# Designs tried in a protein design run: peptides against a protein of PDB entry 5A53. Part 110

Target 1, 230 residues: chain A of PDB entry 5A53
Amino acid sequence: LVENVKQALFIPGQSCNKNLHDIMVDLSALKKPDMKRFNRKNDIHPFEDMSPLEFFSEKNDCSLMVLMTSSKKRKNNMTFIRTFGYKIYDMIELMVADNFKLLSDFKKLTFTVGLKPMFTFQGAAFDTHPVYKQIKSLFLDFFRGESTDLQDVAGLQHVISMTIQGDFQDGEPLPNVLFRVYKLKSYKSDQGGKRLPRIELVEIGPRLDFKIGRIHTPSPDMVTEAHKKP

## One batch from the design tools (peptide; made by RFdiffusion4, then SolubleMPNN)

Design b2_p14_3_s2 (from b2_p14_3, 5 letters changed)
Fold by OpenDDE base, seed 3:
Structure b2_p14_3_s2 (fold): chain B 230 residues (1-230), chain A 14 residues (1-14)
Amino acid sequence: as target 1 above (230 residues)
Amino acid sequence: MFYYFDPDRPYLEF
């Protein structure tokens, strides 16, 4: 069952600032061509009223949304939303730390639009802890792109790395998630008559450290419906 | 000073 590529909608909230706008532009560039961006601010408070997001999901045929807001309590907040049947499935607030880097902070590497990224996840909690499992699921779903046949390894140019920043125990604040993007660079190594291809990872940006905020989890009924194979 | 003119950047009045 080849699922259609999920479309993403990037939404500036009323409190969106220049930094969030720049982050939005750079992050959405990784989702091209399967993204839309609004050019106007929208007054949306998803944890108070989800109906505007459901409306935008349906109107734009986007099952992925990212709302950009900023406040004293939730600075540089990216709310990631998924819908199922244009109804809210899950939401998570990911606040970008001030140490972020934009694409302009890295060497301009040309990338082909639409290439499927590889993923790496560092931290056992990505497989065991419900919040980090949701983050893992979200980012895999968000950037999966077109199902190209595995044979086009030549088309794999990007690696998205997600790392949990340190260990934690139950009842402690959840560590940040470090988001990094790398390009695979192949070098011809002429060492010793055997041309072994050397592959290097070059960071291309953006670089984002996510602090975890509020979460909305789907109802058990919605989980069941979303996992029904047609 | 490489102005990355993203044509999508100028439209949000902040």
Scores: peptide ipSAE 0.022, ipTM 0.632, DockQ to the pose 0.020
Fold by OpenDDE base, seed 2:
Structure b2_p14_3_s2 (fold): chain B 230 residues (1-230), chain A 14 residues (1-14)
Amino acid sequence: as target 1 above (230 residues)
Amino acid sequence: MFYYFDPDRPYLEF
C-alpha cells in the first residue's frame, strides 16, 4: 500500500504579517509539490474552535495544516495541525524567533522540488520527552514526501536538521528547536589520485528557531485509529 | 470560496 503523500495547507490567520507570510512561503517551498496556500487571511483560533480547521482539511483534502498568526504573546506563531479522517489529530504552536533567515538570505541554490529530505535530530529529548517526540513525529510526517526507494542516494539533496537548543530540566521552559536546512554538495576532489567525493553541507534556509507554544494531543482512540495499518 | 494563490507570489496585503 503506497500511502498517499500527505498534503499541507498553509493558512494565513487574521493576524498574519509580512514576516510570517515570508516564512510561510519559504517553509512551504520545502513541501512542494504537496502543499497548498490560502491567499486570504482567515480568522481561525484553533485552540478555541477546531471546527474550521477540520472543515478546511476536508475541503482541501489536506491532512497537514499550518496556521500563521502573530500576537504580542505569540509572535510569529506557526500552528502545525495534523488531521486524521479530517478530524484534528494533534496541534502544536511553534513560534519563530526574530532571528529567522529567509531563503533570500542565503546563496540561491537550485534544488529539485519534491525530493525527500533527510532528517537529523539533535537532542535526547526528541526520543524521550513527549513534546519533542511530537515535534519529531510532526516534522517527519510533514516532510516524508513520496516513498522513494532510498537506493538513489544521489537523489538525497536536502538535510533538515532539528536541534534542541541546550539542556533543560523538569519544570524549566522547553528550549527552542533550531530548524536548519542544508543542501548536499558533492565536489569531485582530485586530491592525490583518490577521487573521493567531497560532500559539503550548505545551508540553504530557511533558518527558524522555534519556540514551543500550546499543544493539543490526540485522544487515545485517535492514536489507535491512526496507527491501524490498513 | 478558498482561493489558491500562486505560491511564489507574495500576498498583496503585505
Scores: peptide ipSAE 0.027, ipTM 0.609, DockQ to the pose 0.028; fails the geometry check
Fold by OpenDDE base, seed 4:
Structure b2_p14_3_s2 (fold): chain B 230 residues (1-230), chain A 14 residues (1-14)
Amino acid sequence: as target 1 above (230 residues)
Amino acid sequence: MFYYFDPDRPYLEF
């Protein structure tokens, strides 16, 4: 069963600002063509009332949502939401640090829209710690794209790298997650008469350092239902 | 000065 590509909806919150909008545009570009964006601010507070998000999920047929909000306490906050059956499955706040870089900050490179990225995860906690496991699951789910035979022919174009910024012990604040996007460039290397393809990773942006905020986890029952293979 | 009109950027009043 080829799972249909999950559609993403990007939602400017009432407190969305120019920086968040720019980040939204750049991040959502990686999800094209499977992305919608609202062009109006919406007064949504997902940790207070989830019902508007469930409504938007159903109305737009989007199982992925990103709410863009900013406050003094939660600056440049991207709330990532997943739904199952148009009901909230999980949510996580990822606040973008001020050192972010937009696509315009990098060398302009040509790319094919819709190619599936490869992922790399750096940090053992992505496999062991519940929060980082959720982040890993979320981003894999978010950018999975279509598994088409054409993607195998087109080859790899993008690598999304996610790194936990440093080690941490139990009870310590969770380190940031460093989000990086690279394009694979193939060069012909002529070393000693042998044309070996050299592959280089070139950062293309956006560059985002995510501070982890509030989290909503699904009930055990919802987990069971979501993992039921049809 | 090439103003790249990003049609995706101008629509939110901030």
Scores: peptide ipSAE 0.023, ipTM 0.607, DockQ to the pose 0.019
Fold by OpenDDE base, seed 1:
Structure b2_p14_3_s2 (fold): chain B 230 residues (1-230), chain A 14 residues (1-14)
Amino acid sequence: as target 1 above (230 residues)
Amino acid sequence: MFYYFDPDRPYLEF
């Protein structure tokens, strides 16, 4: 069963600014061709009323959505939403810190659109803590792309690295998640008569540090339904 | 005030 690639919809909120727009463009470029962007701002408050997002999910056939908003309390906020059967499954607010870097801040490298990223996760909490488990699940789901059985190593172009910024104890504020994107560069190394391919990682952007905000978790029933293989 | 986002880069406020 070739699972249909999940489509992502990027939605500028009413408070979306130039910085969020630029971040949206750069992040959505990694999801091409499986993304749509709204060209108009929409006044959506997902933690107050989820119905507009469910409507957009169904109308655009997108099970992934990202809402871009900015306020005094939640600056540069990217709300990531997943739907199941066009109903809200989960949501998480990820606020981009001011130290972000765009693709234009890095050396322009040619890349093929539609190649799947590899993921690396740094931090034990990605496997133990419920919030970081949700983040891990979300990003893996967001960038999974077409399940081709062909592990064509030739299709490996990008590595997305997600790192928890430091250790934390129970009751402490959750550390930021450092989002980094690297391109794999292969060099023909003529060292020692055997041409061993040397692979280097080169950061290509965007560079985003995510502060964790509000979370909506799925009901146990929705979890069970979403994991049912048809 | 409506905002139009160019799909490639420009942020247009109108």
Scores: peptide ipSAE 0.025, ipTM 0.622, DockQ to the pose 0.022

Design b2_p14_3_s3 (from b2_p14_3, 5 letters changed)
Fold by OpenDDE base, seed 2:
Structure b2_p14_3_s3 (fold): chain B 230 residues (1-230), chain A 14 residues (1-14)
Amino acid sequence: as target 1 above (230 residues)
Amino acid sequence: MFYYFHPDEPYLEF
């Protein structure tokens, strides 16, 4: 069974501002062609009432959603939502720190739309801590795209790097997750008569440092249903 | 039907 590629819906909330809009545009560009964006602000408070998101999930056939909101307490907040059967599966708030960089802040590089990113995760907590496990799961799910046979190495152009910013102990605030996007750049290198390809990683943006906010976790029943293989 | 992949499923099967 080839699963359909999960579609993402980007939703500007009522408090969405220019910066969030720009972040939304840039992040959503990485999800093309499997992305929709709303042009209008929607007054949605997912941690108070999830029903509008379920409605949007069903109406737009999007199992991934990103709500863009900003407040004094939750500045530049991207709420990532996943649905299963158009019901909320999980949610996580990821607040973009003020040091963000847009695609326009980097050297423009040509890229092919629709190619799957490679992922790298730096930090043991991505495999051990429940919140970081959820983040890892979310981003892998978000950018999985079409099931392509990896035989086309030529299709591997992007690396998404996610790094936990430093060590932490139990009871401490969770470190930010550093989101970075790189493009593989191949150069012909003539070293000593041997044509060795020189591969470089070039940061292409966006550059986002995510502060972790509120989380909604699925019920055990929903987990079981969502992981059932047909 | 959309499935959630287990985080332990290799994103890239090499």
Scores: peptide ipSAE 0.014, ipTM 0.487, DockQ to the pose 0.427
Fold by OpenDDE base, seed 3:
Structure b2_p14_3_s3 (fold): chain B 230 residues (1-230), chain A 14 residues (1-14)
Amino acid sequence: as target 1 above (230 residues)
Amino acid sequence: MFYYFHPDEPYLEF
């Protein structure tokens, strides 16, 4: 089953600020060409009324949305939304910590638009804890791009690394998720008369530390429908 | 258009 590439819609909320705008621009650059951005602020409160997001999903044919808002309680908040049949499937608030870095903060490296990222996940909770499982699923789904059976290894240019910041026990606050983007750099190494290619990872940005906020999970019925193979 | 979620189809994890 070859699914169509999921399109992402980036939406500035009414409280969107310059920092969130810059983060939006940089993160959305990784989703090109499969992204749209609104230029106007929209007054959307997804945990109060989801209907505006469902409307935008349908109108723009986007099954992925990112709402950019900021408040005293939820500073630099990126709400990631997925839709199924233009209805809300799941939502998660990921608040960007103040220590973020933009693409401009790193050495300018050219990247080809449309190449798929590789992923690494650090932390056992990505496979066991329901919130981190949702985050893993979300980011894999968000950046999946075209389903191709043949991965041209020569076309692999960058890695997205996601790390749970430390250990936690039940009932403790959920640790942040560290989002990092690296470019693969190949070097010719002449060590020992054998030219072995050396690959290095160079951070290219953006660098984002996500604090986990509110979550909306799908109904069991919607999960069943979303996993039905045609 | 229905979008199916296949969370179990990982990208190449290293």
Scores: peptide ipSAE 0.010, ipTM 0.489, DockQ to the pose 0.693; fails the geometry check
Fold by OpenDDE base, seed 1:
Structure b2_p14_3_s3 (fold): chain B 230 residues (1-230), chain A 14 residues (1-14)
Amino acid sequence: as target 1 above (230 residues)
Amino acid sequence: MFYYFHPDEPYLEF
């Protein structure tokens, strides 16, 4: 079963500002061509009423959504939503810290649209802590792209790195997740008569530090249904 | 269109 590539819908909330718009544009560029953006602001509060998001999921055939809002309590908030059967599966608020960098802040590098990123996760909590497990699952699902059996190494263009910012103990505030994007740059190195391609990672942006906000977790029943292979 | 969450399909974790 070749799963169709999950489409992402980016939704500016009523409180969406210029910074969030720019972040949205840059982040969504990594999801092209499997991305839609609304041009109009929508007054959506997903933790109060999820029904508008379910409607948008169905109407646009998008199982991934990102809602951009900003308030005093939740500045530069990107709510990531996944749906299953056009019903809310899970949600997580990721607030972008003010130290963000846009694509324009980096050296422009040519990239091919639609190439699947590689992922790296730094921090044991991505495999043990339920919140970071959800984040890992979300981003892997978000950027999965086409399931190709053939790992065409030639299709490897960029790496998304996600790092938990430091250690934490139980009951402490959850550390930020550092989101970084690197392009693989191959150099012809003539070392010792064998042209071994030297691969370097060059940061291309965006650079985002995510503060974790509110979370909605799926019911055990929805988890079971979502993992059923036909 | 059935969207399956395959958390287990390995991204190449390097």
Scores: peptide ipSAE 0.017, ipTM 0.523, DockQ to the pose 0.669
Fold by OpenDDE base, seed 5:
Structure b2_p14_3_s3 (fold): chain B 230 residues (1-230), chain A 14 residues (1-14)
Amino acid sequence: as target 1 above (230 residues)
Amino acid sequence: MFYYFHPDEPYLEF
């Protein structure tokens, strides 16, 4: 099954600020070339009315959207939206904590645009808890890129690490998700006659700690339709 | 038209 690469649309909300814009620029750089950005602010409140997002999804042919808003209650809020058939599939608010780091805060490393990331997920809840399952699914889907049957290991450049910040019990506030991006560096080690490749991960940014906000989950019918293999 | 959500297929997870 050859799927078209999912395009992402970044939408600055009315309350989008400079910091959130910078975060958006850096995060969207990882989605290049499969990314569009609006230059104008849009007054969108997706948890009140989803219709503007559905319209933008269809008009721009983007199944992935990120709405950037910031308020006192929801500072640096990135609402991640997926659509199926240009209808809202799911949404999740991920608020970036103030301790974020931009790409400019790290040592600049050359990287090839458009290479697929590897993913690491730390925390059992990514496989068991519905919210973290959605986050896992979202980020995998967001950065999937081109479906290639043969992953050339030589083409593996980036690792996206997502970590649940600590343990939690049922009924407790959901821990933040620590988003980290690493570049894979391979060194030829000449140590001891066995050329074992030494692999190092170097953080390249952005560094984002996501606080989980509001969530919209798909209907069972929409789940069934979205998982149908044509 | 988007037809399939199987995000787990294409990634090497560690």
Scores: peptide ipSAE 0.017, ipTM 0.527, DockQ to the pose 0.614

Design b2_p14_3_s4 (from b2_p14_3, 5 letters changed)
Fold by OpenDDE base, seed 5:
Structure b2_p14_3_s4 (fold): chain B 230 residues (1-230), chain A 14 residues (1-14)
Amino acid sequence: as target 1 above (230 residues)
Amino acid sequence: MKYYFYPDRPYLQF
């Protein structure tokens, strides 16, 4: 079974600001070439009415969407949406903390477009807690790219690291998710006449700390249908 | 640090 590469649509909401625009540009650069961006603001409130997003999913043939909004209550909010059959599957609000860094804040490194990232997840809750499981699922799905049978190690360019910021107990506010992007840099280290391959991770950006907001989860029936293999 | 080469990536029929 070969799945088509999921296309992402980045949508500036009516309240989209310069910071969100810049974040959108940088994050969407990691999704090239499988990305579309709207250049106009759209008045969309997905937790009030999902129909406009379903329309955009179908009209643009994008099963991934990111809505960029900002309010006093939900500053720098990236709503990540997935659709199944152009219907809303799940949604999650991820608010970018003010300490974000753009690609321009890091040393410019040559980047090949279209290479798949590796992922690292730090925190047991990514495997046990439903919200963090959804986040893990979302980002793996978002950056999956082309299904290649041969993971050419030569095609390994960058790592996306997602870390739960600290421990938490049941009933406590959910810690932020620290989103970091690193480029793999190979060095030939000569240690005592043995050339050992040394790999270093160099942060390339963007650097985003995500505060978790509202969530929409699919119905059990939709989960069953979406996971059916033909 | 657990590296994922997408063995556990969700399958969604789109």
Scores: peptide ipSAE 0.025, ipTM 0.599, DockQ to the pose 0.082; fails the geometry check
Fold by OpenDDE base, seed 4:
Parts: C-alpha cells; structure tokens; sequence
Structure b2_p14_3_s4 (fold): chain B 230 residues (1-230), chain A 14 residues (1-14)
C-alpha cells in the first residue's frame, strides 16, 4: 500500500503577525514542494468552529493545515490540524516561544528541496503520554514526504530533532517540545589509516520551542476508520 | 541515536 504525499496548507489567521509569518515561511520551506500558503489572512477559530478548516481541506486537497494566530494568551500560536476524508481528525496548538531562530540566523548551507527528513525523539513520554504521542504522530506524518525506496537511500540530508524539555510528573504543566533541524555533514576522518566517514550534525534552523496549548482528539470511530488499511 | 523514516501513523488518505 502506497500512501499519497500529504499536502500542507499554511493559513495566516486574522491575528497573524510578522514573526509568525517568518516562522511560517521557514517551517513551510521544510515541507516543499508539498505545501501551499495563503497570502490573505483568514478569520478562523478552529476550537469554536471547525467547518471552515474542513472546507479548506477539501477545496485545496490538503490533509494537513497550520493556522497562524497570535494573542496575549496564545502568543505565536501554530495550530496544527489533520483531516481524514476532509473531516477534522485532530488539532493541537503549539505556541512558539520568543527565543525562536529563523533560517537566516544560521549559517547558510546548501539545501535540496523535497528531501525526506530523518526524525529523532528525545523523551520517553513521546511513546507513553497521549499528548506527546499525538505530537510525535503529527510531526512524523507532517514531514513524511514521499515514500520511495530510492529517496531513502540517496536523499539523507537533514534530521528533525524533537525533545521534551525536562522531566514532569502527573498534574504538572507539560514541558515544551524543542524543535531543531540539523543538516548532516560528512567529513573524511583519517584515523589509523582507515578513512572512516565522520558525520556531524549542523543546526540549520528554524529553532522553535513549542509550548503546548489546546488539543482536539478524534472520536474512537474516526480512529478506527483512519487506521484501516484499504 | 534512533532515527525514524517510516512512522506508524493513521492512514489519513483522501
């Protein structure tokens, strides 16, 4: 079973600002060529009414959406939405902390567009805690790209690293998720007459610390349908 | 370091 490449739609909300726009541009660059961006602001409140997002999903044939909004309570808020059959499957608010770095803040490196990222996750909660499981599922799904055997062998360029910022106990606020992007650099190391390739990770950006906000989870029926293999 | 290429994820297809 070969799944189609999911398209992402980036939507500036009515409260989208310059910082969010810049973050949107940089994050969406990692999803090229499988992304669309709206230039016009849209007044969407997904936790009040999801129907506009379902309409956009169908109209644009995008099963992934990111809504960019900012308020005093939810500053630099990226709402990540997934749809199944053009219906809302899940949503999560991820607010970008003020310490973010853009691609322009890093050393400019050659980057091939459209290569599939590798992922690494740091924190046991990514496999056990429902919220972090959703985040892991979301980002893996979001950046999966094309599933071709050829791309997996030839196209290893960058790593997306996601880290839970510290330990937490039940009832405590959920730690931020640290989003980092690294490029693989191969160096020839001459150790003891054997040329062993040395691989280094160089951060390329963007650098985003995500504070977790509101979440919408699918119904059990939607989960069942979404996991059915045709 | 563990790298992931193919996640176990919902088949959210159109």
Amino acid sequence: as target 1 above (230 residues)
Amino acid sequence: MKYYFYPDRPYLQF
Scores: peptide ipSAE 0.054, ipTM 0.750, DockQ to the pose 0.062; fails the geometry check
Fold by OpenDDE base, seed 2:
Structure b2_p14_3_s4 (fold): chain B 230 residues (1-230), chain A 14 residues (1-14)
Amino acid sequence: as target 1 above (230 residues)
Amino acid sequence: MKYYFYPDRPYLQF
């Protein structure tokens, strides 16, 4: 069974600002061609009423959504939403810290649109802690792209690195997730006859530190339905 | 279209 590529819809909320717009543009560039953006602000409060998001999911055939909002309490907030059957599956607020860097802050490197990123996850909690497991699942699902049986290793150009910022104990505030994007750069090594390609990682942006906010988790029934193989 | 969650999809995990 080949699952269709999940489409992402980026939605400016009513409180979306220039910084969030720029972040949205840069992050959504990594999801091309499987991405749509609204040009107009939409008054959506997903933790109060999910119905507008379900409507947008269905009307745009997008099972992934990102809502861009900002307030004093939730500055630079990217709400990541997933739907199943156009119903809300899960949501997580990821607030971008002020130290963010845009693609324009890095050396411009050409990248091929539509290539899947590789992922690295740093922090044991990505496999054990429910919130970080959800984040891991979300980003892997978000950037999965087309299922290619033949991964042409030569086509691998991006690495997305996600790091939990430090250790934490139960009851402590959840550390930020450091989002970094690298491009693989191949150099021809002229070392004496055996051309071993040297591969270097070059940061390309965006650079985002995510503070974790509110979370919505699916019902057990929805989990069961979403994991059923047809 | 109904999208499914496939947790066991081979992710290129490094």
Scores: peptide ipSAE 0.023, ipTM 0.625, DockQ to the pose 0.684; fails the geometry check
Fold by OpenDDE base, seed 1:
Structure b2_p14_3_s4 (fold): chain B 230 residues (1-230), chain A 14 residues (1-14)
Amino acid sequence: as target 1 above (230 residues)
Amino acid sequence: MKYYFYPDRPYLQF
């Protein structure tokens, strides 16, 4: 079974500002070429009416969507949406903290478009807590790209690191998720006559700290249908 | 460090 690469649609909401636009541009650059962006603002409220998103999913053939909005209660909000059969599967609000860094804030490194990231997840809750499980699933799905049987290790360019910011107990506010992007830099080290390739991780951006907002989860029936292998 | 390659994702039944 060869699955098509999931396409992402980035949608500026009515309240999209310059900062969100810049974040959108930088994050979407990691999804190229499998990405579309709307140039016009759209007045969409996904937790009130999901129908416009389902329409956009179908019309643009995008099963991944990111809505960019900002309000007093939900500043720098990126709503990540997934669809199954052009129907809403899940949604999660991830609000970008003010300490964000853009690609322009880092040393410009050569970046090849279309290479798959590796992922690292730090925090046990990514495997146990339902919200963090959804976040893990979302980002892995978002950046999966083409299913290649060939682990072309030579094509490994960058790592996306996702870290839960601290421990938490039941009933406490969920800690932020720290999103970091690193480029693998290979150095020829001459140590002891054997040239061992030394790999260093260099942060390339963007740097985003995500505060978790509202969540929509699929019905058990939709989960079953979405995981059916034809 | 477990490098995760992508878990089972929802399949688009085309």
Scores: peptide ipSAE 0.043, ipTM 0.717, DockQ to the pose 0.077; fails the geometry check

